# Designs tried in a protein design run: peptides against a protein of PDB entry 6FRK. Part 21

Target 1, 411 residues: chain A of PDB entry 6FRK
Amino acid sequence: NEEVLNAMLKEVCTALLEADVNIKLVKQLRENVKSAIDLEEMASGLNKRKMIQHAVFKELVKLVDPGVKAWTPTKGKQNVIMFVGLQGSGKTTTCSKLAYYYQRKGWKTCLICADTFRAGAFDQLKQNATKARIPFYGSYTEMDPVIIASEGVEKFKNENFEIIIVDTSGRHKQEDSLFEEMLQVANAIQPDNIVYVMDASIGQACEAQAKAFKDKVDVASVIVTKLDGHAKGGGALSAVAATKSPIIFIGTGEHIDDFEPFKTQPFISKLLGMGDIEGLIDKVNELKLDDNEALIEKLKHGQFTLRDMYEQFQNIMKMGPFSQILGMIPGFGTDFMSKGNEQESMARLKKLMTIMDSMNDQELDSTDGAKVFSKQPGRIQRVARGSGVSTRDVQELLTQYTKFAQMVKKM

## One batch from the design tools (peptide; made by RFdiffusion4, then SolubleMPNN)

Design b1_p9_6_s4 (from b1_p9_6, 4 letters changed)
Fold by OpenDDE base, seed 3:
Structure b1_p9_6_s4 (fold): chain B 411 residues (1-411), chain A 9 residues (1-9)
Amino acid sequence: as target 1 above (411 residues)
Amino acid sequence: NILLELLKL
């Protein structure tokens, strides 16, 4: 039993290292999991794999929880949020995403560009802010970030803004001059929250980077970016361990709405390749697809038509980048997330919809669509000709529909 | 969840 446990823990440790989890955290997790598993309970015929998975999941949840409550803005107050992080971390984009998030929640939100180092930083912020209709401040002539940040914060305080986001300069590397500038800005504006923005794609460098920022500035919150890429997110554990600060949001893509509140359970589930069922449900609910309630009622009655499947494909296409949705599904590995596979998956859905566009209302609205086509094979040939596809493609669609309708009847 | 099963297709 101990040999089996050690073998399974070796596989889990390898997978966590391949997920960019720091080697010290993986060692500590292995010890904690060994101490939490009763070998006698494992002998009693419980599913040893499920028990180890649950113990690993529980210890990963503890590694992402710093034991500190996340800062939250106070309604009717002027909340100053300072952003810090390296160049290329997604900091500037994340400022715009956070501003847009609070604006959509009915907060009076603004943006300040205190990045004087990067050419075009203010133009980029201005472009993003203008697209989102967010008020902004910055200078083309002032070179002192302390002056820009102070003037911008004072202006927006006087105008009774509730959320005042300050974007600072990033550098390509950890430099003492960057940290001195960050401290001068922080001392001048006295932020209510300092947000460290980390790129998840830097892998094993996450610990050293996060530590260098925490050792110089009072980081109180973390935002992790680029979790839509090949980054498995293990660096987020290193950021929490180093900063002792909660992850408050994650960036999941390039769009201004590719931004979500951090949830521990979904994140650890995704890190383990279990998918994010909760985040998928939440994203489906946030889309306010009016037809979801009517569909859920039909499904409770075990009714599922080709039209209901078509409406679901339309809903999937409205959810944005298909790669993000696939990455929330258990058993869709990271290989399905390649940009090539996203376009191919969307093209496949669009092909299936085009086949259904060639069906008539009797075929679409039948509670047994497959039986309608099986009784009259000439319908398959009509639909194939109308959609410009093979009769095989129509049969594959009907096979998928049949599998789906059988699952709905079992719900 | 039906979306989960549609996406497994």
Scores: peptide ipSAE 0.011, ipTM 0.521, DockQ to the pose 0.120
Fold by OpenDDE base, seed 5:
Structure b1_p9_6_s4 (fold): chain B 411 residues (1-411), chain A 9 residues (1-9)
Amino acid sequence: as target 1 above (411 residues)
Amino acid sequence: NILLELLKL
């Protein structure tokens, strides 16, 4: 009934607001989802819940797509990429991450520090660039960012660099002087791409900040940072809406490798708390782990067993940087990273594996392992005794498994 | 994740 639809939409809207989605976008999404469902309910006797979920997912995908093709650098040309964003957005770190990303792909990359406002900005950039073996330019004495940017761009053009990244000054507030300086730098160096760097943790302020940058400089790309933290990523939708520019990359941690190309479907899946199963599949494929094809086929068929979960935990333990991979697993994202360091996350995975080591093949290979345990509660007690854990710890594992198996069935 | 719980409702 319409009352049930309105109740479910109210809950979805509340959750999107709690995910830092802008109030205007949430209202528009509610209206679009309502209109889409009212049309589809007339056409198909489908479960209303699945229709709402699909309509919400589809409208979120549409909000992340500005309908503009992302700028890409041209091989064998000098591509000037200017970075803009507030202080604390992760802009300087993201310049180094992007330079390193292109360097690993065989591009001749360099960094320019045109941040004259922040004491030690050039030392920080120099330290990051030196660790990554990236050529850099900047000054300790020149205070005009236009001079530094122009000289650095000219130098690296003459040296046939393909990717020339220019970091600019950030401010704590939207100061007119910052925007004038950014415009002067942009006019002097004539960048092929202007990248706005946004911190995902700034919540409802994302729209106003992204708009203020777009109103002053021709922002053509967005990078979202701090998606490894408490940020649910809803601010990214506000940045796309305000800048009308695609998200090209995301920052997913403090390491220089904690940087990945933006993928719409995985990002919306993660925002909706479905996890990043596609990104997990892609990372699992990149590692060429011999048993991955069979698992990927099972996942595509909506099959997920406790054994498949165990094998995934083994793979995660082999992969090293735990934070990125845990953040991709449904139900291990924000709640698993927020509570402890990488060692605590590993200890928790090892505990879950030890519980599964006390399961039998019938329990591990069941397409509904939780139902096997619910039908025969004596199995929970056996596994708890075998693994030296509480019956509660086994129930928590089965609850996590059920969450994952339900997500895999919805892919 | 509250969105998942709400899309599960």
Scores: peptide ipSAE 0.010, ipTM 0.416, DockQ to the pose 0.022
Fold by OpenDDE base, seed 4:
Structure b1_p9_6_s4 (fold): chain B 411 residues (1-411), chain A 9 residues (1-9)
Amino acid sequence: as target 1 above (411 residues)
Amino acid sequence: NILLELLKL
């Protein structure tokens, strides 16, 4: 039993390292999981794999929780939010995303560009802010970021703005001059929250980078960017561990709406490749797509048909941006995003729908569609011919359906 | 929302 546990933990540790989780955190997680698993309970249990998965999930949830409550803005107050982070972290884009998020929630929100180091920083912020109809401040002539930040904060305080976001200079390297500038800006504007923006794609460098910022500036919140289909976001755990600060939001793409509040359970589920059920829930609610109570009722009874899957593909096709939505669906994220852009993912979904259009009502409405095809393999050949695809493409669709139908039956 | 409930499963 201990050898089997050690083998399974080795696979989990390898997968976490491949997900950019810091090697020290992976080692600590391994020891914590070993200490949390009762070997006697695991010896009696038919489901050793589920026990290990549950123990790993619980320990990952603890690694993302800094034990500190996230700062939240207060309605009717002036909340100053200062952004810090390296160039290329997505900091400037994230300022606009956060501003847009609060604006859509009915907050009086504005943006300040205190990046005097990067040529065109103010033009970029102005373009993003103008597209989103967010008020902005900056200078083309003032070179002191402290003056710009102070004047901008004072202006927007006097205009009774509730959310005042200050974007600062980002450099390619950790330079003492950058940290001194950030400290001077922070001292001048007295921010209610300092947000460190981190790129999830930097992998094992996340710990050292996050620590360098926290050691110089009182980082109180983290935003993780570039949580697209390539970055599993294991670096986020390193940022929390180094900053001792909660992740408040995640950036999931390049669009201004590719931004969501951080939720621990969905994030860990996505990191483990279990899908982001709650996040897709929130996105679909935000899109105000038609409620079909009849499918909810079937799902509560553990019923899921190929027709039910087809109707969900139609709903996904209505939702766009398609890449993010597929990345949230259990069993679709890895296979759809690893092979192409959003257009290729949409073309692939259309291909799956075209395969289902060649199915009959008995196949579509069966509570065990995979068993209908397995009992009569001639159906696979008929559907393949009718849709102009290979028998392999039909088998891949049925394999995906089986994964969903098994998930539905386990609820 | 059904995609929501499909995912809650």
Scores: peptide ipSAE 0.009, ipTM 0.464, DockQ to the pose 0.031; fails the geometry check
Fold by OpenDDE base, seed 2:
Parts: sequence; C-alpha cells; structure tokens
Structure b1_p9_6_s4 (fold): chain B 411 residues (1-411), chain A 9 residues (1-9)
Amino acid sequence: as target 1 above (411 residues)
Amino acid sequence: NILLELLKL
C-alpha cells in the first residue's frame, strides 16, 4: 500500500513540477499528503486514486491560502493601491484592468503613473486609461516617482476618488535601486494595499522573485498575470508561499476585461487539469441563457442526453472565446486545448456537433447514450460514416459524454 | 444556469 501511494504521489509530484510548482512546495505537499492519508482507510478498498486526489487537492488549497484575509477597499473611502513588480510582469496593464474592474463595479477609480524609468510608460497608461474612460495622472517632465505619486494621490484624494491606483517603475532585474524607489513611494503615499504583480510564465523563478519583493516592501496582495490557457499556474503557489499574501486577482489575457477575482478552488482544479468548474459556472451565469430552465430541471434529475450536450455546445458556440470556456470544462483537458487557438477549439466543437448530427433521436434522447452504442456497435459505424469521421472519434465523443453524464448524476 | 448546476458537482 505504501509503494502504491508513493508511486501515485510521484506522478502527482511530477505533474506539479511540470506545472511550475516550486520543488520545495511539491516536497512539502508530498509529506503533508502522506500524513493526511490514513493508510488504514486506503486498505479498506476505498478508491486509492480518489483519496490521493482529494488529499492533493486539499493540500494545494492550503498552499494557496496564506491564512491572511485579503484586503478589500472600503466604499466611500479613499483607498490607495500601490502596484509593484518587475518590468514585463504585466503590472501596468494590470493596473488598468483593476481600475476598470472597480469602475465597472461603480467605484470612483483613477490611475497614477509613477513610472519615470520607462520611456512611454505614461503614454501607455494614458492610452489604456483613456480607452477605459478612467481618470489618470502622471508627468512627462517630473523624474521623481515620489513627487508624481504624492501629487497624484493628493489630487485624487481632494477629488474624492475611492480607488487610487499607483503604478510604479519596474526593472528587468531585482535591483536595489528599484526597491529603494518603491519604498520611498510607499512611504510617501502610505498605500492601503501593496499589490505585487507576478508573471506566471517565469516558472520556478516565481519564488525568488516574490520573496525579493516581500523582503523589501510590505506586499499585502498578489496578482498573477498571463494565466491564459497555456500558462502553468504553479508559480502562483510560490508567490503565496513567499509573500504570505493572498492572490486577489488573475489576468487571463491581453484585453482589459481578461481579469477576474481569484478563486482558490477553481484555480487548483484548473492546475490539476480537472477544469475550472466554478469559473465556467460563473461565466455561464453571466450569459443569462434564458432557455436553460428546462435543462436545469433535467440535470437536477441526473438526466443528461447527447441532445442536451449538443444544445450546450450550441450555447457555447454563441458565447465566444472558446479557449477560455473549453479549458473550464472537465474532460476537455489541457490536451484538447494545448494545441489549438480559438478557431481550432471551435472546429473541434463543430466536429463533435457534426458527429451528433449523424445520430438518430433514439441515440440523442437516450438517458444513457453510451449504453445504446455499446449494445449495438453498428451504430458507431453508422454515425462515423454519416459524419465522415473515424469510429474512434465517435468513441471519444461517447467517452466525453459519459464523463459529463457521470458528473450530472452526482449533482 | 445549467453549466452552473453541472459544475457544482
């Protein structure tokens, strides 16, 4: 039993390392999972794989929880939020995304560009802010970021802004001069929150980077950027561990609306390739698909047909950016997404729908479509011929359907 | 929302 546990934990540890989870955290997780698994319960014929998966999930959730409540802005107060991070971390774009997020929530929000080091930093911020209709402050002539930050904060305080976001200079390296400048700005403006922005794509460097910032400035929140469908999320765990600060938001793309509040459970589910169930949930809720009541009732009764799956694919097709939505669906794992742009993801959905278009009503409306095909394998060959696909492609569709239907039955 | 209910699993 211990050998089986160790083998399975080795596979999980490998997958976590491949997901850019820090080696120390992976080691700690392995030890914690071993300590959390009752070997006696594993002996009792429980699904050892499910127990290990649950234990791993639980320990990953703990690694993302710093045990510190995230700072939240107070409505009707002036909340100064200072951003810190390396050049190329997405800090400046994230300032605009956060400002836009709060503005859309009805907060009086503004942006300050205290990046005097990067040529065109103020122009970039001004362009982003203007597009989003966010008030901004900065200088083309002032070279002291402390002066710009102080003047901008004072200005927007006097104008009764509720959210005052200060973007600071980034550097390409961890330079002492950058940290001194950040500390001087922080001391001058006395921010209510310091947000460290980290690029998820830096992999194993996330720990060292996050630690270097935390050791110099009082980082209270983390935002992880470049968590698009190809990004390895494991660096986020390293950031939390190093900063002891919660992840508050994630950046999921290049658009100003590719920004969402961080949710622990969805993130860990996605990291494990289980899909972002809750994010898909929330996204689907936002879509106000009025015709969904009848299918909700069917799903509450554990009924899910191939027709119901077809209708859901049609709905997904109406919703746009498939790369985000499909990556959230369990069983459309990273392999379904790993090679495809949005167009390829659409083409795959269309292929699945074309396979279903070759099914008959008995096959589509069966509460156990997979059983209909398993009892009469000639149906698979008919559907394959009708849709111009292999019998394997039909079997893969039925396997996906079976995974969905098994999920629905557990609701 | 159906994907919501599907995904509360």
Scores: peptide ipSAE 0.010, ipTM 0.486, DockQ to the pose 0.030; fails the geometry check

Design b1_p9_7_s1 (from b1_p9_7, 5 letters changed)
Fold by OpenDDE base, seed 3:
Structure b1_p9_7_s1 (fold): chain B 411 residues (1-411), chain A 9 residues (1-9)
Amino acid sequence: as target 1 above (411 residues)
Amino acid sequence: LEFLLELLR
């Protein structure tokens, strides 16, 4: 039994090392799991694999819990959030994502660009902020990040902003000059929260980087980025261990919506390749798919209209980045939908909806929409003209509808 | 879920 346990723990340790978990944390986890498993319970014929998996899961959950409550902004106060991290960590993009997250929650949010080192940093922030309709501050002429940060924070405090996000300079390496600049900015603006942004793709370097930041500035929160790539997220454990700070959000792509609150259980489940069924359920529930009960009843009766399909396309469009949802389903690897395919898929859905917007109620509400069009081909030409598409595009939509309606009849 | 997956193909 001990040999079997040691063999299974060796496989788990190998998989965790391949997931960029730090070797010290993997060793400690192995010892903790070995101590948590009762060998007598393993002898009783319980599924040894499930017991080890549960013990590993429980110890990983402890590794991402720093035992410190995450900072949360106070409503009606001016909350200053300073971002720190290396260049290329996704820091600037993450500032915009966090600003947009709070703005969508009804917070008066703004962005400050205190990155004077990177050419075009302010233009990039301005572009992102303008696209999201987020107020921003920065300078094209001021080179002191302390001045820019101080002036921007003062301006937005005076304008009664509730969330004031400060993006700072990054460097390619741990440079003393970067840490001095960050400390000067932090001392000048006195942030309520300092967020360390870490790229998950840096693998085994996560611990050393996270430690270097924590040793110089009072990091209170972590955001992990690039969890949409080959990075399994094991570096997040190293960041928590080094910073003793909670992960508050994760970045799962390049879009402004590719950003979610950190949840420990889903994250560890995903790290272990178990999928995130709970997060999928939560995400589906957040979509207020309440209109699905009426659809589910229709589907149970084998009824499916073009309007029902339109409503489903609206629901899919409300889901946001569908690659995230697929990545939550067990057995759907992240590779199944490259980011390029998602935008193309959303554009395709929007095109199909635009075609349906040119249909009349008789066409939309028919239980056999394809038959309505087949009986009167002039309808296809009308819809094609109304939507600015080819008759072929309308026929392709009707072909898709027919496939779905046939599937619904088999349910 | 299969319906959603087939929409995406």
Scores: peptide ipSAE 0.010, ipTM 0.524, DockQ to the pose 0.169
Fold by OpenDDE base, seed 4:
Structure b1_p9_7_s1 (fold): chain B 411 residues (1-411), chain A 9 residues (1-9)
Amino acid sequence: as target 1 above (411 residues)
Amino acid sequence: LEFLLELLR
C-alpha cells in the first residue's frame, strides 16, 4: 500500500511540477498528503485513487489559502487600489479589467496612470479607459509618478469616486529604483489595497518575483494573469506562499471581460484537470438560468438524461458568445473559436437539438437513453428520419450522451 | 462543458 501511494504521489508531484508548482510546495504537499492519508482506510477497499485525489485537492486548497481575509472595497467609501508588478505581467491591462469589473457592478470607478517610465503608457491606458467609458487621469509632461498619483487620487477623491485604481510603472527586471518609486507612491497615496500582478507563465520564477515585491511593498492582494494559455496556474500557489496574500482575481485572456473573481475550488479543480464544474455552475447562475439547482441536484445523484442534455444545449444557446464559455474549459484556447467556428458550433448544437426534438419522452427521460436506443435500433432510424439526419448522426449523439452520462455517474 | 465541446468537435 505504501509503494502504491508513493507511485501515485510521484505521478501527482510530476503533474504539479509540469503545472509550474514550485518544487518546495510540491514537496510539502507530498508530505501533507502522506500524513493525511490513513493507510488503514486505503486497505479497507476504498477507491485509493479517489482518496489520494481528495487528499491532494484538500492540500492544494490549503496552499491557495493564505489564512488572511481578502481585502474588499467598502461601498460609499473612497477605496484606493495601487497596482504593482513587472512590465509584461499584464498589470496595465488588469487595471482596466478591474476598473471595468467594478464599473459593471455599479461602482464609481476611475483609473490613474502613474507610469512615467514607459513611453505611451498613458496613451494605452487612455485608449482602454475610453473604450470602457472609465474616467482616467495621467500626464504627458509630469515625470514624477508620485505627483501624478497624488494629484489623480486627490482629484478622484474630491469627485467622490469609490474605486480609484493607480497603475504604476513596471520594469523588465527587479530594480531597486522601481521598488523605491513604488514605496514613494504608496507612501504618498496611502492605498487601501496594494495588488501585485503576476504573470502565471513565468513558472518557477513566480516565488522569487512575488517575494521580491512583498519584501519591498506591503502587497495585500494578488492577481494572476495569462491563465488562458500555457500557464496551468501553479505559479499562483507560489505567489500566495511568497506574499501571504490572497488571489483576488484572475486574468483569462486579453479582452476586458477576460477577468473573474478568484475562486479556490474551481481553480484547484482546473489545475488538477477535473473540469471547472463549479465555475460552470457559477457562470450559469450569473446568467439567471432558473433551472440550475434542479440540474445540479440531478448531477449530484449521477442522473443525466437526454432531456437534461437538451436543456443544457438550450442554456448554452442562451449564454451567447460561446467563446467565453470555451475559454473556461481546460485545453480550449480562445483561438479554437474564431467567429467562424462559433457559428459552426452553434449550428452543430442546433442540429443536435433538432435530433433530440425527434425523440419521444421515453427516450428523453430515460436515465439510460443509450440503452433504450440500443435495445430497439428502430428508434435510431425513426429519429434520423424525423430530424432529417443520418442514422450515424444519431449514433454519434448517443455515443456522446453515453460518455457524459458515464462521467456524471462517476462524479 | 468538456462534453459539449467534445460534441462540437
Scores: peptide ipSAE 0.010, ipTM 0.513, DockQ to the pose 0.093
Fold by OpenDDE base, seed 5:
Structure b1_p9_7_s1 (fold): chain B 411 residues (1-411), chain A 9 residues (1-9)
Amino acid sequence: as target 1 above (411 residues)
Amino acid sequence: LEFLLELLR
């Protein structure tokens, strides 16, 4: 029994190391799991694999929980949020994502660019902020980030902004001068929250980097970026351990909407390759797919129309990037779709919807839409002309619809 | 889910 336990723990430890979990944390986890497993319960014929997996899951949940409640902004107050992190961590992009998140929640949000070191930092922030319609501040002439941060914070405080996000300089190398500048900015603006932004792809370097930031400034929150890539997010555990601060959000792509509140259980499930069934259910529920009682009832009756397919395509497009949805399914890694295939899949979906936008209600609401088109081939030509596509593209759509309608009839 | 997977093929 102990040999079987050690073999299974070795497999789990290997998978965690391949997920960029710090070797010290993997060792501690192995010891904690060994101590948490009752060998007598393992002897009783219980599913040893499920028991070990549950023990590992429970210990990983503890490693992600710093035991500190995440800071939350106070409504009707001026909340200053300072961002810190290395260059290339996605810090500037994450500032815009967080600002957009709060703006969509009805907060009066703004952005300050206090990155004077990187040429074009302010232009990049301005471009992102303008696209999202977020108010911004920065300078092309002022070189002192303390002055820019102080003036920007004062300006937006006087304008009664509720969320004031300050982006700072990041460097590739831990230079003492950068950390001193970061501390001077923090002292000048007195932020209500300091957010460390970490790239999930930096692997074993996460601990040392996160610690270096925490040793200089009072990091109170962590945001992990680039969880859409090959990074399984094991570095996030190292950041929590080093900063003793909760992960508040994750960045899951390049789009401004590729940003979500951190959920511990889904994240650990994904880290273990179990998928994010809970987050998939939550996303499905957020889409109010359940409010389509009419669709569920139609599906129960084996009815599926072109309109029902169109509504499903709209729902899929509202779920966000397909890579994220697939990455929530057990056995479908984030790598299952190259970034190119996602844009192509969304473009294909949008093309199919554009074809259906040229259909009439009789065609859309028919329980046998393919038969309506087969009986009157002139309809295919009309739809093709209306949508600017070939008659072949319309036939391919109808072929796909027929496959789905047959699948629904078998349900 | 099968619908999503078939769209992605």
Scores: peptide ipSAE 0.010, ipTM 0.511, DockQ to the pose 0.156
Fold by OpenDDE base, seed 2:
Structure b1_p9_7_s1 (fold): chain B 411 residues (1-411), chain A 9 residues (1-9)
Amino acid sequence: as target 1 above (411 residues)
Amino acid sequence: LEFLLELLR
């Protein structure tokens, strides 16, 4: 039994190391899993694999939980949030994402650019803020980040802003001057929360980076970025372990809306390749598919029309990046849709919808749309002309519809 | 949704 346990734990430990989980954490996890597994229960013929998987999952959940409640902003108060992190961590982009998140939730939100080190930092922040209609402050002439941060915080406090986000300078390396500057800014503005932004793609370096920030500034929250890349997110465990601070949000792409509240269970499920079923359910529910009940009812009756397919394509188009959706499906790794394939897939959906826009109600609402077209081939030619596509493209759409309708009839 | 995504592959 111990040999089987050790073999399975070795496979899990290898997979976690390949997921950028720090080697010390993997060793500790192995010990914690061994201590949490009742060897007597493993002797009783229970599915040893499921028990080990559950124990691993449970101990990973504990590694992501620092035992500290995440700071939350207070409505109707002035909440100052200072961002810290290396250059290229996605810090500046994450400031804009967080500001946009709170603005969309009805918070009076603003941005301050206290990055005087990076040329064009203020222009970049201004561009992002202007696109999102977020008020911003910064200077082209002031070189002291303490002055800019203090003036900006005072200004927005006087204007009764609820969320005041301060972006600070990042450096390419851990430099004492960076940490001194961050400490001076923090002392001047007295932030309610200090957010460390970490790039997940730095792999095994996540621990050392997170520790260096925590040892110098009072990091209270972590945001992990670039989880849309090849980074499997194991560095997030290292950040929590080093900072003893909760992950509050994750960055899942380049868009301003590629930002979500951190959820422990979905994240660990994804890290283990179990998928994110909860996040799929939440995304499917956040899509007010008010028509999902009507569709589910039609599907239960084995009814599926071209209109129903069109509506589903509209829904998929509203779900955002296909890569994120696929990355939530169990057994589909992030590698299945490169960014190129996503744009192509969206273009393909739009093309299919354009073909369907040239169909009439009789064609769209038929429970056997393919048969309507097969009986009157002139309809295919009409639709092809109306949508500017080949008759072959229309036939391919009808073939896809027929495959789907056949699956619905088997459900 | 999963099936629609499979058809898009």
Scores: peptide ipSAE 0.015, ipTM 0.560, DockQ to the pose 0.114

